# Peptides against a protein of PDB entry 6DSZ: the designs that were tried, part 31

Target 1, 361 residues: chain A of PDB entry 6DSZ
Amino acid sequence: NYVVTAQKPTAVNGCVTGHFTSAEDLNLLIAKNTRLEIYVVTAEGLRPVKEVGMYGKIAVMELFRPKGESKDLLFILTAKYNACILEYKQSGESIDIITRAHGNVQDRIGRPSETGIIGIIDPECRMIGLRLYDGLFKVIPLDRDNKELKAFNIRLEELHVIDVKFLYGCQAPTICFVYQDPQGRHVKTYEVSLREKEFNKGPWKQENVEAEASMVIAVPEPFGGAIIIGQESITYHNGDKYLAIAPPIIKQSTIVCHNRVDPNGSRYLLGDMEGRLFMLLLEKEEQMDGTVTLKDLRVELLGETSIAECLTYLDNGVVFVGSRLGDSQLVKLNVDSNEQGSYVVAMETFTNLGPIVDMCV

## One batch from the design tools (peptide; aimed at target 1 V261 D336)

Design b2_p15_7 (made by RFdiffusion4)
Pose (drawn by RFdiffusion4):
Structure b2_p15_7 (pose): chain A 361 residues (1-361), chain P 15 residues (1-15)
Amino acid sequence: as target 1 above (361 residues)
Amino acid sequence: EEEEEFWEELEERLE
């Protein structure tokens, strides 16, 4: 027999922003399935540079540039456990994606977990963290000689884990995650020590959270902490400091995705399965000592995009809406809600044949 | 600066 592609996969599973082509090159990297798309934000709008294709299902796609690098290094993990670090290199008149490092990191003894694979990267590029199998948190230290991507497993007493994030602004690599056991689910803190290959007691106390907490947000350096998005209550956790708001405006649909807008983290974008687009706020309270603190949380609806699996703010009040169940599109957010109450205006839609349930000729 | 002003105006308008 023989199989050909009559149409490339159109559903968007992942999208990230960063400086990948050159420095201050606003790149939008869209993950379909086996395809990877790279764009440069120009005055025209989204203009592509190179659409590559891999022999795997892109499951983790993150950007970073470690200590003393020219441009961001891209990291990709295949669902069949193929890890690689890439680098856009336009040295010549052509374009080559050099593979700085690669290595298969499958464990012969783990069970894939509910909520699938998670790929997290250290705030200061100390290591790559993986959550492939239950009870096994895998660490991949980041240096130069680790070109044949080597790795080691730590053990995780917490068996059922929902979402994991690396915390900003800590003494060393620290992890914040939501896990489940009997008696509801909780949030616990750990420290990753890649010198002893163990877990150390985390920065702060284990808190009880909402029963349906589904997302953890890594809050940047000026504030520090973690934002946990459940079904009904949006909570902020940072050591002893704790804030939460529970608008009934949210319960109607589960919040699925989040995206950081400002570098400060004062503004965030949220998405419903009903197709909404929220703005999560961390309002400031600059005090007498020239320091900045955080006072409250406020969520107010912006309008509606399409159902988003990915979410990314690009530039000049524009957000790329990566849709898996429908057309992905481009959106302009305006201060003046011109028509009705929607601060959201569609600019461009991308044909997504969506989940093809049935068909005929 | 223009970008920060845009976001501040949007936040104040949401009040």

Design b2_p15_7_s1 (made by RFdiffusion4, then SolubleMPNN; from b2_p15_7, 8 letters changed)
Fold by OpenDDE base, seed 1:
Structure b2_p15_7_s1 (fold): chain B 361 residues (1-361), chain A 15 residues (1-15)
Amino acid sequence: as target 1 above (361 residues)
Amino acid sequence: SEREKYLEELVEALK
């Protein structure tokens, strides 16, 4: 009996921070292929709580807090289109991950998008949006009593969507997306009507953005709007204000991931393909009427890490760097630079043993 | 075109 100790996957393909185990606990959740790891963030480091085997490769992993929930729920979508909403329950020493809802969201007709699966959640928890196939936007209404995830499709005229997010502070759920057509790349918004199961005209659009615009960041209030990240430029738009920067430092390598540091969206971590870690800062201006407007955008180089597949800010300047290509890291962001000019110090390194070749025997 | 065929398939799938 060869106990093939199936090597646990070590390559990280997703990470998220939130309050999953309790309202008070800060958690780090890490996706490693079919494995979900749950940690509590402590002053001493990461405390492992639970590992969960999923019935497929995790493609989407997002925390969300429906109205009236004391802690976050976890949405997972697998590469085989199995969707679930998970809840953490602890009763004494017994730890259970319960499935509140599940469903398969695969369509019979649809071309899988080249940019892969995108899953997003409305900040007000009205719906989940899925870009699975070209020309379709799938909506999963979030209903508390629904154990079966029912979805419907809306036709998306823009066949080549690069990235999509829900915006904050919208009366109706509103998506913002970068798409490509024969004329170039553009940004557009749509309101999503759950009632009519259709798109309505969104609040704004920006035609002819940078040719390599690749990511959308939804900015929370008070700023609102979105950040669009390209190869050469970072732009902000909220319908009323447009601002663009082209810092030379970002041209050296493609930005591939981001994470919000501050709840108000004043700072974001950015990671590039060379393992450089940046801080994007939104400088505020307070108007005489008490409104907050964006004054400026700036980018600061913090230092170098493993090449991030995903980033998540924990607390107290600690960041988890989830890496697919290299070792994942816990790093500390310092206020002062070291002798080499870096603000980044590695605290812990998690060895990546490479891709588990599933030898299908 | 392949695009037109795909769009027709999508329209049928949305009915």
Scores: peptide ipSAE 0.324, ipTM 0.911, DockQ to the pose 0.009
OpenDDE base, seeds 2, 3, 4, 5: peptide ipSAE 0.319, 0.301, 0.310, 0.314; ipTM 0.909, 0.902, 0.905, 0.907

Design b2_p15_7_s2 (made by RFdiffusion4, then SolubleMPNN; from b2_p15_7, 9 letters changed)
Fold by OpenDDE base, seed 3:
Structure b2_p15_7_s2 (fold): chain B 361 residues (1-361), chain A 15 residues (1-15)
Amino acid sequence: as target 1 above (361 residues)
Amino acid sequence: DEEQKYLDELVEKLK
């Protein structure tokens, strides 16, 4: 009897923070290949609550809170296109992860996109959007009574989508995406009609963004709009306000992940391929009419960490650095720099044993 | 500085 002690995966490929176990608990959820780890964030550190085996590699993991839910639900999409919505339930010592809805969203025909699977949720929880295949945007309507995740495709004229997000504060679900054509990279918006199952013209577009524009960040109200991150530049656009910066410090290495720190979208963590951790700051200007507009963008180098695959701000300046290539970390952001000029202190390190080669026996 | 000039030109090109 070869007890193949299946070594648990240690490489992190996704992380999210929210209120999954209860309305009051702050949770860290970590995706490690086929494993989901659920923690409660405490003053003493991460308390493990549950580990869940998934029927495939986790490709998308997003928390969302539909109207009338007391806590967040978890959307998971696997690399084999199995979608589910999960709910945490605890009854005394019994902990159950309940599948609220599930479905397979694979298409029989389509070219898988080179930039991989993108899954996004409308901030108002009207739909899930999936970029799985070139020239298609898949929509999963969010219906509370539906245990089966049904999807439909909308044809996307833009074949080479780099990144896509849902915007905040839109009457209709609105996507913002970076795409590439023969003329360069561009940003476009579309409204998604659930009724007609088509795209309508979005509120704005920006042609000829930076050639290496790679990420879209949807900015919540009051700012609204989106941040576009490139190799050399960071831009903001909301239809009325445009701003661009080109801080020299970001040119050295490609920014590969981001996470919103403040609920109002005033600060974001950025991680690059060298393990540098940045803070992106949105400076507000209050107009005489009480409107809040973006005054400026600023980037600050916080310090160095493991190379982040994903970042998530927890609380009280604590950040989880999920790493695929190195050790994952809990780090503390300090107000004052150390003697080396770093604002980052490692609190805990989680050893990455490398890729578990699934020996398919 | 030539680098700062390039970055300033990039920002202006993006506007």
Scores: peptide ipSAE 0.341, ipTM 0.902, DockQ to the pose 0.027
OpenDDE base, seeds 1, 2, 4, 5: peptide ipSAE 0.025, 0.228, 0.027, 0.207; ipTM 0.471, 0.853, 0.654, 0.831; seed 1 fails the geometry check

Design b2_p15_7_s3 (made by RFdiffusion4, then SolubleMPNN; from b2_p15_7, 6 letters changed)
Fold by OpenDDE base, seed 3:
Structure b2_p15_7_s3 (fold): chain B 361 residues (1-361), chain A 15 residues (1-15)
Amino acid sequence: as target 1 above (361 residues)
Amino acid sequence: EEEEEYLEKLVEALK
């Protein structure tokens, strides 16, 4: 019996940065199909710490820090609807990935959504939200003592949700989502009542957004609200303020991923289908009363990379470009442009060998 | 602090 050592997957389908191994370590976590790779970010580059095999393709991977945790926990949802919360523990040389909680969140009835699985975590760690099926929003309450991830469904009247996020700075967990109906695409908000297991009216809505509005970015305080990314426009709304830009440069290719650079949400990375890397800038205005408001939005072209499936800012202008279609990269954002006007320099390239055809012989 | 200064310089260069 020749155990053909199955080639390790190389295509990246998710990446997250945070403090998973310790409170002080900066980690890069990379999802490659059924494998999770854990790195420590160092001045010398990525140091591998652990690889973990998952019992299915990773569909959602999010870091979160509940109150009283010293480091981030990892939420994973597989394409087969197995959910888990993972914790990193090290004792001397022994490294363990501990399952703090797990559950299967599959429904017996429901149409899987065409836009795939969406998993989101409330910024205050009150719940996990899942859009798995049309017309349903699944809620997993976050309880520290619960080893079993219990979920319930709330009915969504909006059947065609494109993207959804939890908003920041909300008294109750509040979702913001783009949805499509016969009249076009719209943005709506709902408060999620854990007690009543229902939606309440959210703080705002925006009807008739761009027809190709595809992504929601929740903006941290002090700005709050959300950014809506379309094919032709980028819009901001927080209930009190609306801003829209339509930079011609974004019309050339569809933006497909984003990542927040700053904790305050002043800067974001955007990647498009041509491998262009942009920075989205939120310009602040300080009011006489000390309130900070959004003055303007700006998009700047940084350069070109592999086509990003996911982006994550690490530190010191270093970005990980996770690619499914091409090679993944570590890139440096330089202060000065090169002769071609690019601010991007590839530091390291990770060869993508393409889809592993699991020849189950 | 050094990182924020670096990003501020980058943003300034993009103006």
Scores: peptide ipSAE 0.421, ipTM 0.916, DockQ to the pose 0.891
OpenDDE base, seeds 1, 2, 4, 5: peptide ipSAE 0.371, 0.382, 0.075, 0.248; ipTM 0.905, 0.909, 0.768, 0.807; seed 2 fails the geometry check

Design b2_p15_7_s4 (made by RFdiffusion4, then SolubleMPNN; from b2_p15_7, 8 letters changed)
Fold by OpenDDE base, seed 1:
Structure b2_p15_7_s4 (fold): chain B 361 residues (1-361), chain A 15 residues (1-15)
Amino acid sequence: as target 1 above (361 residues)
Amino acid sequence: DEREKYLEELVEKLK
């Protein structure tokens, strides 16, 4: 019996960085279709720790740290709507991935959204939000003692949500989303009431944003608010301050992914459809009262990589470029540019053999 | 020149 070792998937469809194995370890987690790869980031490079087979294609992968946890937990949602919360547990040399909670969050009624599955976690770990179907926002309350992930739906009046995030620094869980209606694209916020299972009016909205506004980035304190990325513009709004830039360089190719570099949200990596890597910078202005406000936004071209499906900053100027269409890379950001004016140097390349067409015969 | 210096400073802050 030739066990045709089915070639493992090589295309990356998600990546996250955090402290999953321990409080001290920096981890890189990579989603490759049904496979989760867990690495420890070391000075010598990526050390493989564990590989996990999932019961379906990974559609959402997010790290989060509930209050009282020493390390991050992993939320996974599959394309078949199987949700789980995973914990890494090591006992001597024995490594186990424990399922703390699981559930199926599929609805019997609903139109699957054309933009696919969106999964987000409240920064204060009060809930998980899911945009699975048009006109519905699914909420999974986070309860430490609940092994069964129970969800409920809240109706969205906005049928065509483009992207959604939870905001930081909100008394109640608050979502910010880009949506499209017949009049164009808009940004809106809602507070989510777990008790009443409804939306309340959020702190702000912005009507008639750029027609191609496609991504929302929630900005942590001290800035708060959100960044909205379009084809031609990048805007910041926090309910009080609005700032927009239109750097010509971003118009050349659509920005498709982002990753926060600094915990305070002062820098973000941006990747476009041509494999260009940018840094988005939030310049601070300290007020006389000690409040920090946004002074300006800047975008700087760092160099070129494989076309990123996902980006994650590791440490020491090292970035993982997860690619679906090309080879994934570890790249180094250097202080000095090379002969071509690039600040990006490839350290390691991971060959992508293309989508394994699971011919379900 | 200003951009290069800015990028240098930026990358240095990543280390």
Scores: peptide ipSAE 0.025, ipTM 0.611, DockQ to the pose 0.104
OpenDDE base, seeds 2, 3, 4, 5: peptide ipSAE 0.015, 0.018, 0.017, 0.005; ipTM 0.473, 0.570, 0.459, 0.402; seed 3 fails the geometry check

Design b2_p15_8 (made by RFdiffusion4)
Pose (drawn by RFdiffusion4):
Structure b2_p15_8 (pose): chain A 361 residues (1-361), chain P 15 residues (1-15)
Amino acid sequence: as target 1 above (361 residues)
Amino acid sequence: SEEHLQEELQELEEA
């Protein structure tokens, strides 16, 4: 027999922003399935540079540039457990994606977990963290000689884990995650020590959270902490400091995705399965000692995009809405809610043949 | 509340 592609996969599973082509090159990297798309934000709008194609299903896609690098290094993990670090190199008149490092990191003894694979990267590029199998947190240290991507497993006493994030602004690599056991689910803190290959007691106390907590947000350096998005209550956890708001405006649909807007983290974007688009706020309270603290949380609805699996703010009040169940699109957020109450205006839609349930000729 | 949201969006446009 013989199989050809009559149409490339159009559903968007992942999208990231960063400086990948050059420095201050606002790149939008869109992950379909086996395809990877790279764009440069120009005055025209989204203009592509190179659409590559891999022999795998892109499951983790993150950007970073470690200590002393020219441009961000892209990291990709295949669902069949193929890891690689890439680098856009336009040295010549052409374009080549050099593979700085690669390595298969499948464990012969783990069970894939509910909520699938998670790929997290250290705030200061100390390591790559993986959550492939239950009870096994895999660490991949980041240096130069680790070109044949080597790795080692730590053990995780917490068996059922929902979402994991690296915390900003800590003495060393620290992890914040939501896990489940009997008696509801909780949030616990750990410290990754890649010198002894162990877990150390984390920075702060284990808190009880909402029963349906589904997302953890890495809050940047000026504030530090972690934001946990459940079904009905949005909570902020940072050591002893703790804030939460529970607007009934949210419970109607589960919040699925989040995206950081400002570098400070004072504004965030949220998405519903009903197709909404929220703005999560961390309002500031600059005090007498010239320091900045955080006072409260506020969530107010912006309008509605399409159902988003990915979410990304690009530039000049524009957000790329990566839709898996429908058309992905481009959106302009305006201060003046011109029509109705929607601060959201569609600029461009991308044909997504969506989940093809049935068809005929 | 609407004016606070507009102010936040205004700061976003300026950034």

Design b2_p15_8_s1 (made by RFdiffusion4, then SolubleMPNN; from b2_p15_8, 7 letters changed)
Fold by OpenDDE base, seed 1:
Structure b2_p15_8_s1 (fold): chain B 361 residues (1-361), chain A 15 residues (1-15)
Amino acid sequence: as target 1 above (361 residues)
Amino acid sequence: SEEELKKVLEELEKE
């Protein structure tokens, strides 16, 4: 009996940072196909805490903190539509990953979207939203007492959703999404009514955005609104203010991932298909009434990394670059550039042994 | 500006 030691997957398909193990610990969570790796971020580097096998390929992995929780919970959705909410519990040296809730959210009817699974969480933890199928938005209400994740669908008139996020600072849960129709790509918002199980008109829309607009970033307060990233442009809209930039440097390669650096949404990391790492900067203007408005957007090239599938800022200018195509990296952002003009230095490299051959055994 | 980027990066090292 050759125990084929199934080589552990090395390609990273998701990463998140938060406070999962405790309120005080900074964690890095890495998804590698069916494997979840949990690290504590320390001054000495990444300390491994736990590895968890999942019952399927991880398609969505998001940290969230419901009101009254001391630490973050983890939402996972698999490619087979198994959903769970996980909690970390430690009692002395005993470490347990507790399933708070679980469910299967697969529909019997629907066309799986060609752009894949999108999972998002309302910033106020009222619901989880899922774009699994064209013309449907699935809602999982977040209820503390519910061990069974129950979902319902709302019909979307917009059949080709490119990306979707929940907005910050909304009285009702509000989604912002890029969609494509025969006239081009557009941005729209909807309020989500849990009670009526329907969409209401959102606060704003923007018709005829850039033809290749591909990503939505929800911006926290005080700015609010969203950033829309395209091939040629980056735009901001919050209903009252619109601002667009078209930095020539982003035209060279498609931006494919992003991560928020600051809790207030002043800085974002951007990664492109050539492995270039950028900083997106939101410049503030303080009004006489004490309101903060967006003055300008700026993009700065930091350097080059492995081609990122996902990015996450840790602390102290340290960034984890999760790569599917190449080696994942822990990189340091330096204050001063090197001789090549790069602010990026690789601290650690995690060898990717190649494509996960899904041996469907 | 390069100076503004430097300030941003200096702030990250203090966090």
Scores: peptide ipSAE 0.452, ipTM 0.915, DockQ to the pose 0.772
OpenDDE base, seeds 2, 3, 4, 5: peptide ipSAE 0.449, 0.441, 0.442, 0.447; ipTM 0.913, 0.911, 0.912, 0.913; seeds 4, 5 fail the geometry check

Design b2_p15_8_s2 (made by RFdiffusion4, then SolubleMPNN; from b2_p15_8, 7 letters changed)
Fold by OpenDDE base, seed 5:
Structure b2_p15_8_s2 (fold): chain B 361 residues (1-361), chain A 15 residues (1-15)
Amino acid sequence: as target 1 above (361 residues)
Amino acid sequence: MEEELKKVLKELEEE
């Protein structure tokens, strides 16, 4: 009897940073197929706290803090459309991961989207949005007392959504999305009415963006709006201000992931398909009335890492590079470049043993 | 250009 010790999955397919274990603890949460790993970020490095087995491959993992919660809750959606909201509870040495709410959000009718599952949370925690099927946007209202995650669908006229986010600073929950039609790729916004269960016209749209526009970044206040990342260009739009840059350095390889460095949304990490790590900088201009406006966008090459599936900034210039194709890394951003002009130093490397071949024995 | 990046990176070390 060869007990093939089923090797734990090592390929990272998602990572998030927040305050899940407490209000004060900084946590790194890592999704490795069906496993969730929870760490506390310390001055000494990553301290493991808990591993949680999920009943399916994690497709969405997002931290959010509803009004009146002292710490973040975790939303998980599996590839089999099992949704849950998880809470960390510690009582002395006893650690429990509690399911606050759960539900299956699978539809009997719908074409699963070719670009996979997208899950997003409204910054004001009014709803969760899911793009699971073409031509449908699923809404899960967030209610504190509801243990059952109920969802409804809103029809999207735009069948080929590439990426979608909730915008910040909107009176009503507002989505911004890149979609493709026969004329090219476009950006559109919709307000989501929970009452009427329909879309209303959003604040702005941008037709005919770059043909390879692939990602939407929602920008916090004071800037607001969204960044649209393409193959050749990065654009910003907030309804009033439009800026576009086409730095030659990003043309070499497709940007595939991003993460916000700071709460104000002035800095972002970008990772490309060659493992290059960039900083996207939003340069501010303070107006005489105290209004902050976007002056310019800038991209700086930091260095090289493993090819990121996901990036998350921790603290003190430390970044977790979650890799599916290579080893995941904990990297430090240094003030001074090395002899090669890199600002990136690997602090720790997490060996990726490759895909678990589920040998059903 | 390099000075602005260094400033950003220094700010991150101080946070």
Scores: peptide ipSAE 0.521, ipTM 0.923, DockQ to the pose 0.812
OpenDDE base, seeds 1, 2, 3, 4: peptide ipSAE 0.521, 0.514, 0.509, 0.506; ipTM 0.924, 0.923, 0.921, 0.920

Design b2_p15_8_s3 (made by RFdiffusion4, then SolubleMPNN; from b2_p15_8, 8 letters changed)
Fold by OpenDDE base, seed 1:
Structure b2_p15_8_s3 (fold): chain B 361 residues (1-361), chain A 15 residues (1-15)
Amino acid sequence: as target 1 above (361 residues)
Amino acid sequence: SREELKKALEELEKE
């Protein structure tokens, strides 16, 4: 009996940073197909804490902190529509990953969206939103006492959703999404009523955005609103203020991932299909009334990395570059550029041994 | 500007 030691997957398909193991620990969580790796970020580097096998390919992985929790919980959705909420528990040397809630959210009717699974969490932890099928938005209410994740669908008139996020600072859970219709791509918002299980009119919309607008970034307070990333432009809208930039440097390759650096949304990392790493900067203007408004947007080239599937800022200028196509990297952002004009230095490289052979065993 | 980038990167080292 040759125990074919199934080679552990090495391609990264998701990563998140937060406080999962404790309130004080900074964690890096990495999804590699069916494998979840949990690290503590230390001054010496990444310390492995636990590896968890999942019952399917991880499609969504998000940290969230419900009101009254001391540390983050982990939401996972698999490609087979198995959803769970996980908690880390440590008792002395014993480490347990506890399933707080689970459920299957597959629908019997619906066309799976060509752009894949999107999972988002309301910043106030009122609900999880899922775009699984065209013309449907699935809602999982977050209830502390519910061990079974129950979901319902709301019909979307917009059949071709490109990306969707929950907005910050909204009285009701509010989604912002890019969609395509015969007239082009547009941005729209909806409020989500848990009580009525329907959409209400959102605070704003923007018709006829860039034809290749592909990503929505929800911006925290004090700015609020959203950033829309396209091939040629980056735009900001919050209902009251609109700002657009078209830096020539982003036209060279498609931006494919992003990560927020600051809790207040002042800085973001952007990765493109050529492995270029950018910083998106939101310049603040303080008004006489003490309100903070967006003055300008800037994009700066930091350097080159492996082609990122996902990015996550850790601390102290350290970034994890999760790669599906190449080696994942831990990189340092330096204040001063090298002789080549790069601000990026590779600290550690994690060998990718090849494509995830979906051996459907 | 390069100065704003430098400032942004300097802030990361203080965290």
Scores: peptide ipSAE 0.412, ipTM 0.899, DockQ to the pose 0.815
OpenDDE base, seeds 2, 3, 4, 5: peptide ipSAE 0.404, 0.401, 0.404, 0.415; ipTM 0.896, 0.896, 0.895, 0.898; seeds 2, 3, 4, 5 fail the geometry check

Design b2_p15_8_s4 (made by RFdiffusion4, then SolubleMPNN; from b2_p15_8, 8 letters changed)
Fold by OpenDDE base, seed 4:
Structure b2_p15_8_s4 (fold): chain B 361 residues (1-361), chain A 15 residues (1-15)
Amino acid sequence: as target 1 above (361 residues)
Amino acid sequence: SKKKLEEELLKLEKE
């Protein structure tokens, strides 16, 4: 009896931070293939709370807080299209991860998208959106009065969606997405009508963005709108304001992940394929009427880390660098650079033993 | 005809 002790996966393929265990606790949740690791962020570092085995490789992992919830819920979608909404419950010393909802969101008809599974949650928790297949956008309404979460598909005319996010500050749930057509890459917005189960025209569009535009970042209020990250350029658009930068430093390697540092969307971490860590800064201009507008965008090189698959700003300049290809890290961002001009100091390293090929024998 | 595919997919576990 060879008990093949299935080596636990060490490669990180997703991470998220929020208040999952309690309203007060800051959590780091780490997806390692089929495993979910839950940590509490403390002044002493990451305290492990629970590890959960999932029924498949985690493809989407997002925290969200419906109206009247005291803490965040966790949405997980697996690569096999198993969706669940999880809640952390603690009763004394008993810790349970409760499934509030589960189901399989696989469609019988559709071409799986080449850009993979995208799952997004409306910032106002009105719906979950899923881009699973080309030409389809699946909506899961998050209405509390429903005993069952009823998903439906809306047809997307844009077949080749590269990335999609829900925008902030929209009266109706509004998606912003980069798509490719024969003319190039473009950005478009749609409002999602839950009632009519269709798209309405969104507030803005931007045709002919950079050919390698790959990521959408939804920017919270007061700025609103979205950031579009390409190979050579970073652009901002909110319908009224457009701004683009092309810092030469980002041309050296493709930006592959991002994470918001400030709740107001003033700063974002960017990671590239070489393990370079950048800060994207949104400079504000305050008008006399108290309106905040975007003045400028800046990119600053912070330093080098493991190649990030995901980034999470925790607190006090501490960042978790989730790596698939290398060791994951806790790093500290410093105000002052070292002698090499780096603002990044590694605090802790989590050894990656490489891809565990689950040989299903 | 915008084929709306409606699927009842996610069951809330009744507490």
Scores: peptide ipSAE 0.137, ipTM 0.733, DockQ to the pose 0.012
OpenDDE base, seeds 1, 2, 3, 5: peptide ipSAE 0.012, 0.012, 0.007, 0.064; ipTM 0.442, 0.402, 0.408, 0.631

